# Designs tried in a protein design run: peptides against a protein of PDB entry 5EFW. Part 108

Target 1, 141 residues: chain A of PDB entry 5EFW
Amino acid sequence: TTLERIEKNFVITDPRLPDNPIIFASDSFLQLTEYSREEILGRNARFLQGPETDRATVRKIRDAIDNQTEVTVQLINYTKSGKKFWNLFHLQPMRDQKGDVQYFIGVQLDGTEHVRDAAEREGVMLIKKTAENIDEAAKEL

## One batch from the design tools (peptide; made by RFdiffusion4, then SolubleMPNN)

Design b1_p25_4_s1 (from b1_p25_4, 14 letters changed)
Fold by OpenDDE base, seed 1:
Structure b1_p25_4_s1 (fold): chain B 141 residues (1-141), chain A 25 residues (1-25)
Amino acid sequence: as target 1 above (141 residues)
Amino acid sequence: TMKEEIEENRKIALEIARREEEAAE
C-alpha cells in the first residue's frame, strides 16, 4: 500500500521550506479535516486553528519545531466546515542518514473528544508508535 | 518506494505553494 493509504491521520512537513509547509497528507487526515489534498499541500498547518485554539499550546508546537524536538499536545482544531474537535497531536523530527532534520511527522489521534487519564496515555502511545512506523517506512530504499 | 512517494508529493506541494504565492502578488 502507498503511504497515503495508511489508515492513520498524519502529515509530513518540510522545515527547510518557508513557513514549514505540509508536503504530504494521508487520506485519513483529509477525511478528518474535510479538506482536499490540493487545499492542504504547500500550506502551514495553522489553517486547522480557530477561535478556541489555545495559543500557548500552539507556541509549544512552534518551539518544538524551532528546537528540532518532539512534542505531544491536545488542542482544539476546526474542520473545513467549522466543526470543532479535540486533536491529540504528536510531532517529531524525521532525520536523514547524517542525523540532520529533513522533515517533521505530525500524527493526529482520530476522535473528537478530549481524552484523559488512561485513554490519554493509550492515545499518546498509539500516535507515537504511528510516528515511528511512518519514520521507518519513509526511510526504506 | 515511500521515499519516492514523499519526494513526489513534495514537488506537488512546492508547485502549489508557488502558484498561490504568484496569485497573491
Scores: peptide ipSAE 0.447, ipTM 0.839, DockQ to the pose 0.435
Fold by OpenDDE base, seed 5:
Structure b1_p25_4_s1 (fold): chain B 141 residues (1-141), chain A 25 residues (1-25)
Amino acid sequence: as target 1 above (141 residues)
Amino acid sequence: TMKEEIEENRKIALEIARREEEAAE
């Protein structure tokens, strides 16, 4: 689809379904994580976590979902083959015309290295902008 | 439209989740 072919790593999740599963994944995200679309859809994104994933950072993500707010974090994730990568991750709600949360957009930086300082700031700006672009495109404004 | 694409994928996700649940029973 057109949305799937956007050359950014992102997923859309549905908090109205049990366990907030992934309902949409870009081709780039599948390539990054080494999963097929069938292996991703319908699952909670926690399968990307592993032994070295910081639990406090995961809690920040959970809190943002529960509170229906945005959050930006950097955490270790794992591919299907068990390869570790640093994920600069931005999450924000997609709201309907009434202001109710319909979905969440999760955007991952395409790099696999831990970033700091200017590189981190630049990455944050990029993934936030990407999330906004996806939100606007999905709403067909 | 992109809204339709999301909805289609949502339906697929629901079906996959349902199938996995039934297989686990």
Scores: peptide ipSAE 0.449, ipTM 0.839, DockQ to the pose 0.421
Fold by OpenDDE base, seed 2:
Structure b1_p25_4_s1 (fold): chain B 141 residues (1-141), chain A 25 residues (1-25)
Amino acid sequence: as target 1 above (141 residues)
Amino acid sequence: TMKEEIEENRKIALEIARREEEAAE
């Protein structure tokens, strides 16, 4: 199967391009967010943010990108139709053979509800593992 | 390959972004 058909919500972004646009999106991600692929590709993921999105959490994401580190957060996102959902989100850099950041992998939990405690820990473990799997698949390891 | 799929989508993304920029001008 193709990378797009992996039944996980994820995107790949390109920090080497202006504004770190999405360059790849899974089918599941499109279904979750209610956007077409054409509406997603080439855009910064900030279009998912809205009035109730916590700005401090957004800054954590931006800082991770700027510092080329990973981050895991929960934040309010919005679908194309304006529906709010809690996004348990993990972002990590994808590095090339030289160790330089080539892309970022962003993974969203399958659920749209806010999770805490054991459920959150399990979700974090899942999305981190998913990110690693995508990284390995993309590198054809 | 997966890498080729990413590269293909990257090219599509670049083209879409270009069109959006031109439309905004």
Scores: peptide ipSAE 0.460, ipTM 0.845, DockQ to the pose 0.430
Fold by OpenDDE base, seed 3:
Structure b1_p25_4_s1 (fold): chain B 141 residues (1-141), chain A 25 residues (1-25)
Amino acid sequence: as target 1 above (141 residues)
Amino acid sequence: TMKEEIEENRKIALEIARREEEAAE
């Protein structure tokens, strides 16, 4: 089974390329967002943002990328058809053996509803664990 | 390997981005 067929919503981006474009997307992510792979690869993920996306939350994501740190946020995103959904999102750097950032892994929780309290904590743990699993798999030769 | 698959997709992404840039010109 290919990495694309993993039944989780995730992307891999390349901060070493201009504007940190998406270089990999899972089939589940494409289904969630209603885009084809060719519509997404080579683009910055900001195309998911829209009128009701909180700009302060977006800045947290940008700061994490600039500082090469991880971040977990919940924000409004939009599908290709314009449908709004709440995206519980975790982003973390993928580093080489020297500790240099090679890529970023972005994982989105399954579902489209805003989550709170225990459900949010559970979702955060799940997407963080998923990101770690992808990181480990991607480093294997 | 998964790493090779990522690298292949990276090349595809670069090619797609190039085509979009050419189409925008």
Scores: peptide ipSAE 0.440, ipTM 0.837, DockQ to the pose 0.407

Design b1_p25_4_s2 (from b1_p25_4, 11 letters changed)
Fold by OpenDDE base, seed 4:
Structure b1_p25_4_s2 (fold): chain B 141 residues (1-141), chain A 25 residues (1-25)
Amino acid sequence: as target 1 above (141 residues)
Amino acid sequence: SMKEEIERAREIAREIAEEEEEEEE
């Protein structure tokens, strides 16, 4: 499918199900996080959080979901093996023709380092563009 | 197929939710 051909780190979640679970994860996302597909499908993405994950940043993500808006943040996430990485993360709702939220698209920048200034701006642009591509590709769902 | 995988994920999600509800009761 077109969605499966997107070689970026991303997940699709379903806010219409309890706890907004991951219903799709890209191969790159699995590689980044060191989880298998079986370990994460059907689960909330909170398993990426750990001791050094900023709670205020997590709240921004939660607020965006609750308010059905987009958000872009950087936060510490953890791989399955416990490796910390900086995640430049963009989340946005995917809406149907009526404007109702069907899914959320979560995109993670390639790399594990905290980005700033021009690099951050470029990263944000890239992950937002990726999210739009996913939005178009996911219309088949 | 991708569609089948997504539906399976939705099923798993519902199962997890049911288990969590049972544990909270």
Scores: peptide ipSAE 0.580, ipTM 0.864, DockQ to the pose 0.797
Fold by OpenDDE base, seed 5:
Parts: C-alpha cells; structure tokens; sequence
Structure b1_p25_4_s2 (fold): chain B 141 residues (1-141), chain A 25 residues (1-25)
C-alpha cells in the first residue's frame, strides 16, 4: 500500500479503543525502537518512556489527544535495550469526511539528538509534511 | 492486506483491555 511505502518513523493509533493503542507501525519505527511488530501492536506507546522522560512534555501529548489537537515536542525516549534517544515528535488527528477523529498519526524524526534553532525548524517542517503524507495514504484504509 | 493487519491490531488491543479489566476486579 502507499502507507507501507512511506520510509519514515511513524505510528498510527486508535483513540476509539481503550488506551489509544498502536494499530500500525512503520518498519523504520520498529528499527529505531528495537521492538518487533508483535510486541507493540495493540499497546499504548508509553512503553517508550523512562526515567529521564519529561513528565510535563508527556502531559502535553496527553492533552493534545484528549483535546483532539496536534502537538510537536521533543522528549527522551528509550529503546527496548534501554538506550536513550531524543525524539522530535509530531502528533496530529486524522479526521473523516464528517470531521470526526478516526486515528492519531505520530511521526518521529530520524535523528536521535536534541535539535535547536534552524535544525529544529527544519525537522518540524519535515515531520509535519510526513504526517500529511500519512494522512493521505491512510484514507485508502 | 493492510486493512486486515489493522483489524488484527485492534483485536489484540481489545484483548489486552479485557485482561486488564479482569486483573483489576
């Protein structure tokens, strides 16, 4: 499918199910996080959080989901092996023709370093554009 | 198909939720 051809780090979650579980993960996302598809499908993405993950940033993500809005943040996440990485993360709702939220799209920057200034702006533009491409591809589902 | 894979993930999610509810009761 067109969705499977997007070579970026992303997940799709379903807020209509309990705990907003992951229902799709890209191959790149699995490689980044060191999880298998079977380990993460049907689960909430909170397994990426750890001791140094900023709770205020996590709350911003939660608030965006609850309010059905988009958000862009940077936070510490952890791979399966416990390796820390900086995640420039963009989340936005995917809406149907009536405007109702069907899914959330979460996109992670390819880099694992904290980014600032021009690099951050460039990364934000990239992950937002990626989210739009995913939104279009997911309409075929 | 991709649609079938998504439906499988949804089924897994429902099973996890049911197990968590049973553990809390």
Amino acid sequence: as target 1 above (141 residues)
Amino acid sequence: SMKEEIERAREIAREIAEEEEEEEE
Scores: peptide ipSAE 0.572, ipTM 0.861, DockQ to the pose 0.889
Fold by OpenDDE base, seed 3:
Structure b1_p25_4_s2 (fold): chain B 141 residues (1-141), chain A 25 residues (1-25)
Amino acid sequence: as target 1 above (141 residues)
Amino acid sequence: SMKEEIERAREIAREIAEEEEEEEE
């Protein structure tokens, strides 16, 4: 499918189900996080969080989901093996033709380092553009 | 197919939610 051909780190979640579970994960996301598809499908993405993950940043993500809005943040995440990485993360709702939220699109920047200034701005532009591409591709669902 | 995989993921999610509710009771 067009969605499966997007070679970026992303997931699609379903806020219409309890705990906003992951219903789709890109191959790149699986490689980044070191999880198999079977380990994460049907689960909330909180498994990426760990001791050094900023809880205030996590709350911003939760608030965006609850309010059905977009958000862009950087936070510490952990791979399956316990490796820390900085995640420049963008989340936005995907709406149907009626305007109702069907899914959330979560995009992670390719890099694992904390980005600042011009690099951050460039990264944000990239992941937002990616999210729009995913939104368009996901219309086939 | 992708649609079938998504539906399976949704089914798994519902099962997890039911199990968690049973554990809280």
Scores: peptide ipSAE 0.574, ipTM 0.861, DockQ to the pose 0.766
Fold by OpenDDE base, seed 1:
Structure b1_p25_4_s2 (fold): chain B 141 residues (1-141), chain A 25 residues (1-25)
Amino acid sequence: as target 1 above (141 residues)
Amino acid sequence: SMKEEIERAREIAREIAEEEEEEEE
């Protein structure tokens, strides 16, 4: 499918189900996080959080979901093996033809290091563009 | 199909939610 052809780190979640679970994860996302598809599907993405994850940043993500808005943040996440990485994360709602939110698209930058200045701006542009590509591909669902 | 795979994931999510509700009660 067109969605499966997108070679970026991303998930699709379903806010119409309890706890906004992941309903799709890209192969790259699985590789980044070191989880299998079976370990992730149907679960909330909070399993990526750990001791050094900023609670205030997590709240920004939660607020965006609750308000059905987009958000871009950097936060510390953890792989299955416990490795820390900096996640430049973009989240946005996917709406149907009526304007109702059907899903959320979450995109993670390929890099695992904290980015600043020009590199951050470039990364933000990239993950936002990726989210738009996913939105278009997901219309086939 | 991708649509069928997503529907399967949604089913798994509903099952997990039901199990968590049963554990909290």
Scores: peptide ipSAE 0.580, ipTM 0.865, DockQ to the pose 0.919

Design b1_p25_4_s3 (from b1_p25_4, 9 letters changed)
Fold by OpenDDE base, seed 5:
Structure b1_p25_4_s3 (fold): chain B 141 residues (1-141), chain A 25 residues (1-25)
Amino acid sequence: as target 1 above (141 residues)
Amino acid sequence: TMKEEIEENKKIAKERAEEEREEEE
């Protein structure tokens, strides 16, 4: 689909299903994480976590989902082969016309190092803009 | 369509959730 061809790393999850599973992933996300689409569809995104992933940061993500709010964090994630990468991650709810949460959009900006200052601000701006573009595209669903 | 793909993926997600529950029982 057009959504899958967006040249950004993102997933869509369904909080109305048990454990908020991934129901959509971009081709770029699959390439980044080294998983097939079949391996990740229907799973919670926690499979990207590993030994050096900060649990406090993961809790911020869980809190945002539970509270139906947006969050932006940086955390260590792992590819299928076990390669570590820094993930500048933005998550936001996708709401229907009534204001009810239908999905969550997760956007990932990968890097070899933790970004700070101007680089972080630029990255945050980029992933938030990407999330808004995905939200607009998904309204046609 | 994207809508059809999302609906299919939701079905896959539901099936996987049911399988995981059955394996945990």
Scores: peptide ipSAE 0.266, ipTM 0.768, DockQ to the pose 0.800
Fold by OpenDDE base, seed 3:
Structure b1_p25_4_s3 (fold): chain B 141 residues (1-141), chain A 25 residues (1-25)
Amino acid sequence: as target 1 above (141 residues)
Amino acid sequence: TMKEEIEENKKIAKERAEEEREEEE
């Protein structure tokens, strides 16, 4: 679909389904994580976590989902081959016209190191803007 | 359409969730 071809790392998840599974993934996300679309559709995104992933940061993500709020964090994620990367991750709810949460949009900015200060601010602005663009594009869902 | 694809993906997700529950039993 057109949405899949957006050249950004992102997924859409459905919190109304058991375990908030991925229902959509961009081509870039698949390339980043080294998974096929068939491997990730219908799964919770926790498969990206591994030994060095900070559990407190993961809890912040879970809390944001449970509370239907947005969150921006940095965490260690792993590709299918086991390669570590720093993920500047932004999550936000996608709401319908009534204000009810339908989906979550997750945007990933990958890096070899934890970003700070100006670099972090720039990354945050980028992934938030990307999420808003996806939200607008996905209104037809 | 994108909407049709999403609906199909939701079915896949439901099926996978059922399979995982059966494997855990």
Scores: peptide ipSAE 0.262, ipTM 0.764, DockQ to the pose 0.771
Fold by OpenDDE base, seed 4:
Structure b1_p25_4_s3 (fold): chain B 141 residues (1-141), chain A 25 residues (1-25)
Amino acid sequence: as target 1 above (141 residues)
Amino acid sequence: TMKEEIEENKKIAKERAEEEREEEE
């Protein structure tokens, strides 16, 4: 689909389904994570976590979902083959016309290193803008 | 359409969630 071919790493999840599963993933996300679409659809995104993933950061993500708020964090994620990468991750709710949360948009900016300062600010700006673009594109459905 | 794809994916997600619950019972 047009949405799948957006050249950014992102997923859409459905918090109204049990365990907030992934219901959409971009081609770029699949390439990044080394998973097929069939392997990830219907699953919670926690499969990206591993031994070095900071649990406190994961809790921040969980809290944001529970509180229906946006969050931006950096965390270690793992590809299917077990490769580690730093994920500058932005999550925000997508709301319907009534203001109720319909989905969450998760955008991933991958890197080999933890980004700081200007690079972090630039990355955050990029992933937030990407999330906004996805939100707008999804509303046209 | 993308809408149809999302609805299908939601169905898949729901089915998987149901299967996981059945396995946990």
Scores: peptide ipSAE 0.278, ipTM 0.771, DockQ to the pose 0.771
Fold by OpenDDE base, seed 1:
Formats: sequence, structure tokens, C-alpha cells
Structure b1_p25_4_s3 (fold): chain B 141 residues (1-141), chain A 25 residues (1-25)
Amino acid sequence: as target 1 above (141 residues)
Amino acid sequence: TMKEEIEENKKIAKERAEEEREEEE
């Protein structure tokens, strides 16, 4: 689909289903993570976590989902082959016309190292803008 | 079409969640 071809790393999840599974993944996300679409759809995104993933950061993500709020964090993720990368991750709710949360949008900016200062700010602006663009595109569906 | 694809993916996700529950029981 056109949405899948957006050249950004993102997923859409459904919090109304058990364990908030991924219901959509971009082609770029699949390339980044080295998984097929079939391997990802219907799963919680926690499969990207591994030994060096900070549990406190993961809790921040969980809290944001539970509270139906947005969050931006950096965490270690792992590809299917076990390669580590730093994920500058932004999560935000997608709401319907009534204001009820329907989905979450997760946007990933990958890097070999933790980003700081100006680079972090630029990355955050980019992934937030991407999330807004996805939200607008999805509303037309 | 994209809406239809998302709806189909939701069905896949629902089915997978049901399978996982059955495996945990």
C-alpha cells in the first residue's frame, strides 16, 4: 500500500486487541529489523528488545500506552540477526473523531550510537513530524 | 484499499492473539 511505502520506519498497533499487537509495519521498518511482515503482524513490538535494553525505558513506553499519551525515548533494540542499534522512538495515540484512542503510531530512528544535544533534538522533531504525517494519512483511510 | 489492508491485518492480529491464548491455556 501507499502507507507501507512511506520511507520511514514506523508501525501501527491496536491497543484494543490483546497485548497491543502490531497491525501495520512500513517496508523500511522491516528492512531495519530484518523481519518479514508475516513475522511481525499480530505481535507486540517487545521482540525488538534484548539483554541491553533498559527496562526503565520500556516501562516509560508501557506507561504512555496505559495513560494514552505520547512518549519519546531512546533504547537499545536488536535486529533478527542480533545486531544492536539505538532506537530513537516516538509513540503517540491515534484518535478517532470522537477523541477515543483507536491505534498507536510508533516511529523509529535508528543509529549506531545514542544521540545527544542538537542531533537528538533534530531526530525528535523528525520522528514527531513523521508521526503526525502518518496520523493524517491514516485518517483518510 | 489501505483501510481494507489495515482491517485485514487487524483480523490477522486478532487470530494470532486468540491462538496465543489457546496455547497459554
Scores: peptide ipSAE 0.303, ipTM 0.784, DockQ to the pose 0.753

Design b1_p25_4_s4 (from b1_p25_4, 11 letters changed)
Fold by OpenDDE base, seed 5:
Order: C-alpha cells, then sequence, then structure tokens
Structure b1_p25_4_s4 (fold): chain B 141 residues (1-141), chain A 25 residues (1-25)
C-alpha cells in the first residue's frame, strides 16, 4: 500500500486493542528488524527487546502510552536473527477530531548506531517531523 | 486511502487476536 512504501522506519499501534498491537509496519521497518509483515501484525512491539535493553527506558515508553503522551528515547533492540542495534525512537499519539487517542505512531531512526550531541538532535528532529508527516497523511488521505 | 489501509490492517490484527485466543482455550 501507499503508506507501507514510505521510505522511513515506522509502525502504527492500536491502544484500543488488547496489549496495544502493531497494526501497520513500513517496508523499511520490516527490513530493519528482519521480520515479515505477517510475523509483526497483531503483536506488541516488545519482541524487539532483549537482554541488553534498558528496562528504565522501556518503562518510559510504557508510561507515555499509559499517559497518552509523546516520548523520545534511545534503546537497544534486536533483529529476528538476534543482531543488536541502537534505536532512536519517537512515539506520539494519533488523535481524532474530538482529541481522543486512536493510534500511536512509532518512528525509528534509519541508523543503527548510538548517537549523541548534534547527531542526536538532528535525528530527533527528523523522526519527530516524520511522525507529524505520517499523522497528517493518515488523516487527510 | 491511508485511513482505509490502517483500518484494513486493524481488522487483520483483530483476527489474529481472536485466533490466538482460540488456540489458548
Amino acid sequence: as target 1 above (141 residues)
Amino acid sequence: TMKEEIEENREIALERAREEEEKAE
């Protein structure tokens, strides 16, 4: 589909379904994580976590979902083959016309390295802008 | 539309959740 072909790493999740499962994943996200679309749709994104994933960072993501707020973090994730990568991750709610949360948009930086300083600031701006573009596209098209 | 694509995938996720529940008990 058109949305799946957007050349950015992102997912859409549905907090109105049990355990906030992924309901959409871009082609780039599938390539990054080494999963098929069928393996991902309907699952909670926690399958990307592993032994070196920081639990405090995971809690920040959980808290943002529970509080229906946005969050930006870096955390270790794992591909299907077990390869570690650094995920600069931004999550924000997608709201309807009444302001009610319908979905969450999760965007991952293209790179797999831990970033700091100017590179981190640039990456954060990029993934936030990407999330806004996805939100706008999903509402208008 | 992108809204329609999201809704279609939402239905897929719902079906998967139902199937997993049926397998569990």
Scores: peptide ipSAE 0.326, ipTM 0.795, DockQ to the pose 0.553
Fold by OpenDDE base, seed 4:
Structure b1_p25_4_s4 (fold): chain B 141 residues (1-141), chain A 25 residues (1-25)
Amino acid sequence: as target 1 above (141 residues)
Amino acid sequence: TMKEEIEENREIALERAREEEEKAE
């Protein structure tokens, strides 16, 4: 589909469903994580976490979901094969016309390296812009 | 539309989530 073919790493989750499952994943995200779409849809994104994933960072994500706010973090994630990668991750709510949260958009930076300083700032700007683009695209008729 | 695509995927996810819950019970 058109949305799936957006050449960015992203997922859409549904907090209105039990356990806030992934309801959409881009092709790029599947390539990054080494999962098929069938393996991901309907699952909570926690399957990307592993032994070296920082629990405090995960809590920040959880808090953002619970509070219906955006958050940007870097955390260790794992591919299907168990390969570690640094995930510069931005999460923001997708709201309806009434302002109610319908979905969350999660965007992952291109690449798998830990980024700092100017590179991190640039990456943050990019993934935030990407999230906004996805939000706009998802609402188009 | 992309909105319709998201809704379709939501239904797919719902079905899969339900299947997983049934397996967990």
Scores: peptide ipSAE 0.357, ipTM 0.813, DockQ to the pose 0.483
Fold by OpenDDE base, seed 1:
Structure b1_p25_4_s4 (fold): chain B 141 residues (1-141), chain A 25 residues (1-25)
Amino acid sequence: as target 1 above (141 residues)
Amino acid sequence: TMKEEIEENREIALERAREEEEKAE
């Protein structure tokens, strides 16, 4: 579909369903993580976490979901084959016309290394802008 | 529309979740 073909790594999750499962994944996200769409849809995104994933960072993500706020973090994720990558991750709520949260948008910028300084700032701007573009596109008729 | 596509995928995800639950029981 059109939304799936957006050339960015992103998912949409549904906090109105048990355990906030992924209800949408872009083709790029599937390629990055080495999973099929069938393996992803209906699951919580925690399957990307592993031994070196910082628990405190994961808690920040959970808190943002619970509080219906946005968050940007870097954390270690794992592909299906077990390869580690640094994920510059941005999450924000998608709200309806009444202002109620319907979904969350998660955008991933992958890298082999933790990014700092100017590179981090640039990455953050990119993934935030991507999330806004997805939000706007999802509301289009 | 993109909105309709998201809703369709939501229904697919719900169906898959139900199927997995039935398999686990």
Scores: peptide ipSAE 0.341, ipTM 0.804, DockQ to the pose 0.408
Fold by OpenDDE base, seed 3:
Structure b1_p25_4_s4 (fold): chain B 141 residues (1-141), chain A 25 residues (1-25)
Amino acid sequence: as target 1 above (141 residues)
Amino acid sequence: TMKEEIEENREIALERAREEEEKAE
């Protein structure tokens, strides 16, 4: 589909369904994580977590979902083959015209290292801009 | 449209959830 072909790492989840499952994944996300679309649709994104994923950071993500707010964090994620990567992750709600949350947009910037300072600031700007672009595209098309 | 694509995938996800529940029984 057109949305799947956006050349960014992102997913859309549905908090109105039990356990906030993934309902959409970009081709880039599938390539990054080494999963097929069929393997991940309908699943909670926690399958990316593993032994070295910081639980406090995961709780920040969960709190943002529960409170229907945005959050930006860095955490260790794992591919299907078990390869670790640092994920600069941004999550924000997608709201309808009434202001009610319908979905969440999750954008991932992968790297082999924990990014800091200027690199982190640039990454944050990029993933936030990506999330806004997806939100606007979903509303206008 | 993109909205239509999202809604279609939502239905696919719902169908998978139902299938997984049936397998678990």
Scores: peptide ipSAE 0.343, ipTM 0.803, DockQ to the pose 0.523

Design b1_p25_5_s1 (from b1_p25_5, 15 letters changed)
Fold by OpenDDE base, seed 1:
Order: C-alpha cells, then structure tokens, then sequence
Structure b1_p25_5_s1 (fold): chain B 141 residues (1-141), chain A 25 residues (1-25)
C-alpha cells in the first residue's frame, strides 16, 4: 500500500482504544527503536521514555492528544538495548470525513542527534511534510 | 491491507491485555 511505501520513522495510534496504543509502525521506526513489530503493536509509545526523558516535554505530548491538536517536540528516548537518542517528534491528529479524530500520526526525524537552529527548523518541516503524506496515504485505505 | 492487519492485531492485543487486567481485579 501507499502507507507501507513511506520510508520514514512513524507510528499510527488509535485514541479510541484504551491508552492510545500503536496500531501501525513503519519498518524504519522498528529499526530505530530496536523493537519488533510484535513488541510494539497494542502498546502506548511511552516505553521509549527513560531516566533522562523530560517530563514536561512528555506532558506537552499528552496535552496535544487530550486536546486533539498537533505538537512538535524534541526529547530523549531509549532503544530496546538502552541506547539514548534525541527524538525530534511531530504528532498530529488524523480526522475522518466527519471531522472527528480517528487516529494520531507520530513522526520521528531520521537520526539520533540533537538538532538546533536551522537544522531543527529543517527537520521540523521534513517531519511535518511526512505526517501529511501519511495522512493522505492512510485515507486511501 | 498491511495496515488493516496491523490494526486488527493491535486491537486483539489490547483486548487481551484488558481481559488479563480484569482477571487480576
């Protein structure tokens, strides 16, 4: 499908299920996080958080979900092996034909480094564009 | 589609987890 052809780090979650679990993960996301598909599906993405993950940033993500809005943040995440990486993350709602939130799209920038200034702005534009592509692809399903 | 299969699997896992939690209550 068109969705599967998007070679970027992303997940789709279902807020109408308990705890907004991941219902789809790209192959690149699995590679980045070092988890298998079976280890991820049906779980909330909070398993990527760890000791150095900023709680205030996590709250921004939660607020965006609760308010059904988009958000872009950069936070420390951890792979399955415990390796830290900087996650430039964009989340936005996917709405149905009635305008109701059906899913959330989460996109992670390629790479694991902290980005700033022009590099961050460029990264944000890239992951937002990716999210729009995912939204369009998912509506074809 | 792969997405539909993925979604179905996720839903099943969520359901299973909920059932397990109910049994622990």
Amino acid sequence: as target 1 above (141 residues)
Amino acid sequence: TSFEESKKLAEERVKEELEKRKKLE
Scores: peptide ipSAE 0.629, ipTM 0.892, DockQ to the pose 0.870
Fold by OpenDDE base, seed 5:
Structure b1_p25_5_s1 (fold): chain B 141 residues (1-141), chain A 25 residues (1-25)
Amino acid sequence: as target 1 above (141 residues)
Amino acid sequence: TSFEESKKLAEERVKEELEKRKKLE
């Protein structure tokens, strides 16, 4: 499908299921996080958080989900092996034709480094554009 | 796997987890 052809780090979650679990993960996301598809599907994405993950930033993500809005943040995440990485992350709701939220799209910037200034702005534009591409591709399913 | 297959698998896993929790209650 068109969705499967998007070679970016992303997940799709289902807020209609208990605890807003991941229902789809790109191959790149699995490679980045060192998890298998079987280990991720059906789980909330909080397993990526660890000791140095900023709780205030996590709250921003939670608030966005609760309010059904988009958010862009940068936070520390951890791979399965425990390796830390900076995650420039964009989350936005996917709405149906009636305007109701069906899913959330989460996109992670390529790379693991903390980004600032122009690099951050460019990264934000990229992951937002990617989210729009995912939204468009998912509507074709 | 396709999106639909992925979604179904996720739903099954969620269901299984809920059933396990109910057994512990």
Scores: peptide ipSAE 0.627, ipTM 0.889, DockQ to the pose 0.830
Fold by OpenDDE base, seed 4:
Structure b1_p25_5_s1 (fold): chain B 141 residues (1-141), chain A 25 residues (1-25)
Amino acid sequence: as target 1 above (141 residues)
Amino acid sequence: TSFEESKKLAEERVKEELEKRKKLE
């Protein structure tokens, strides 16, 4: 499918299931996080958080989900092996034809470093564009 | 599709986890 051909770091979650679990993860996302698909499907993405993950930033993500809005943040996440990485992350709702939220799309920038200034702005534009592409692709399913 | 399979697997995992939690309680 068109969705499967998107070679970016992303997940799709289902807020209509308990705890908004991941229902799809790209191969790149699995590679980034060092988890297998079996390990993450059906789980809330909070397993990526750890000791140095900023709680205020996490709250922004939760608020966006609760309010069914988009958000872009940068936060520390952890791979399965415990490796820290900076995750420039964009989350947005995927709405059905009626306008109701069907899924959430989470896109992570390629790379593990903290980006700033122009690089951050560029990254944000990229992951937002990617999210839109995913949205369009997923609607065809 | 891969998405459909993935979604199905996720749903199954959610169900399994819920059942396991119920057994532990």
Scores: peptide ipSAE 0.634, ipTM 0.891, DockQ to the pose 0.887
Fold by OpenDDE base, seed 2:
Structure b1_p25_5_s1 (fold): chain B 141 residues (1-141), chain A 25 residues (1-25)
Amino acid sequence: as target 1 above (141 residues)
Amino acid sequence: TSFEESKKLAEERVKEELEKRKKLE
């Protein structure tokens, strides 16, 4: 489908399931995080967090989920092997025809470096656009 | 893997995990 053809780092989660687990992950995401699909499907994405992950930033993500809103943040994440990377992350709800939240779309910028200023703005625009593409693709399912 | 297959697998894993937790309670 068009969804699987989106060559970006992203996951789709299901807030209607316990602990908002990942229900889909792109191949790029798996490569980025060094996890297999089997290792992450059905799990909350918090496994990417580690000692240096800012808790306040994590709370922003949690609040967005609870409030069913979008959020864009940068946070330290860890690969399966324990490698740290900066994750410019955008999360937004995917709503059904009734306007109810069906899923969440999480997009991660390509690369692992902390981005600032113009680079950050550009990255944000990119991942937001990607999220919209995913949303549109998912609605065709 | 299609979205539907992925979703189904995730749901199954969630269910399995819940069942395991219930057995421990």
Scores: peptide ipSAE 0.631, ipTM 0.890, DockQ to the pose 0.825

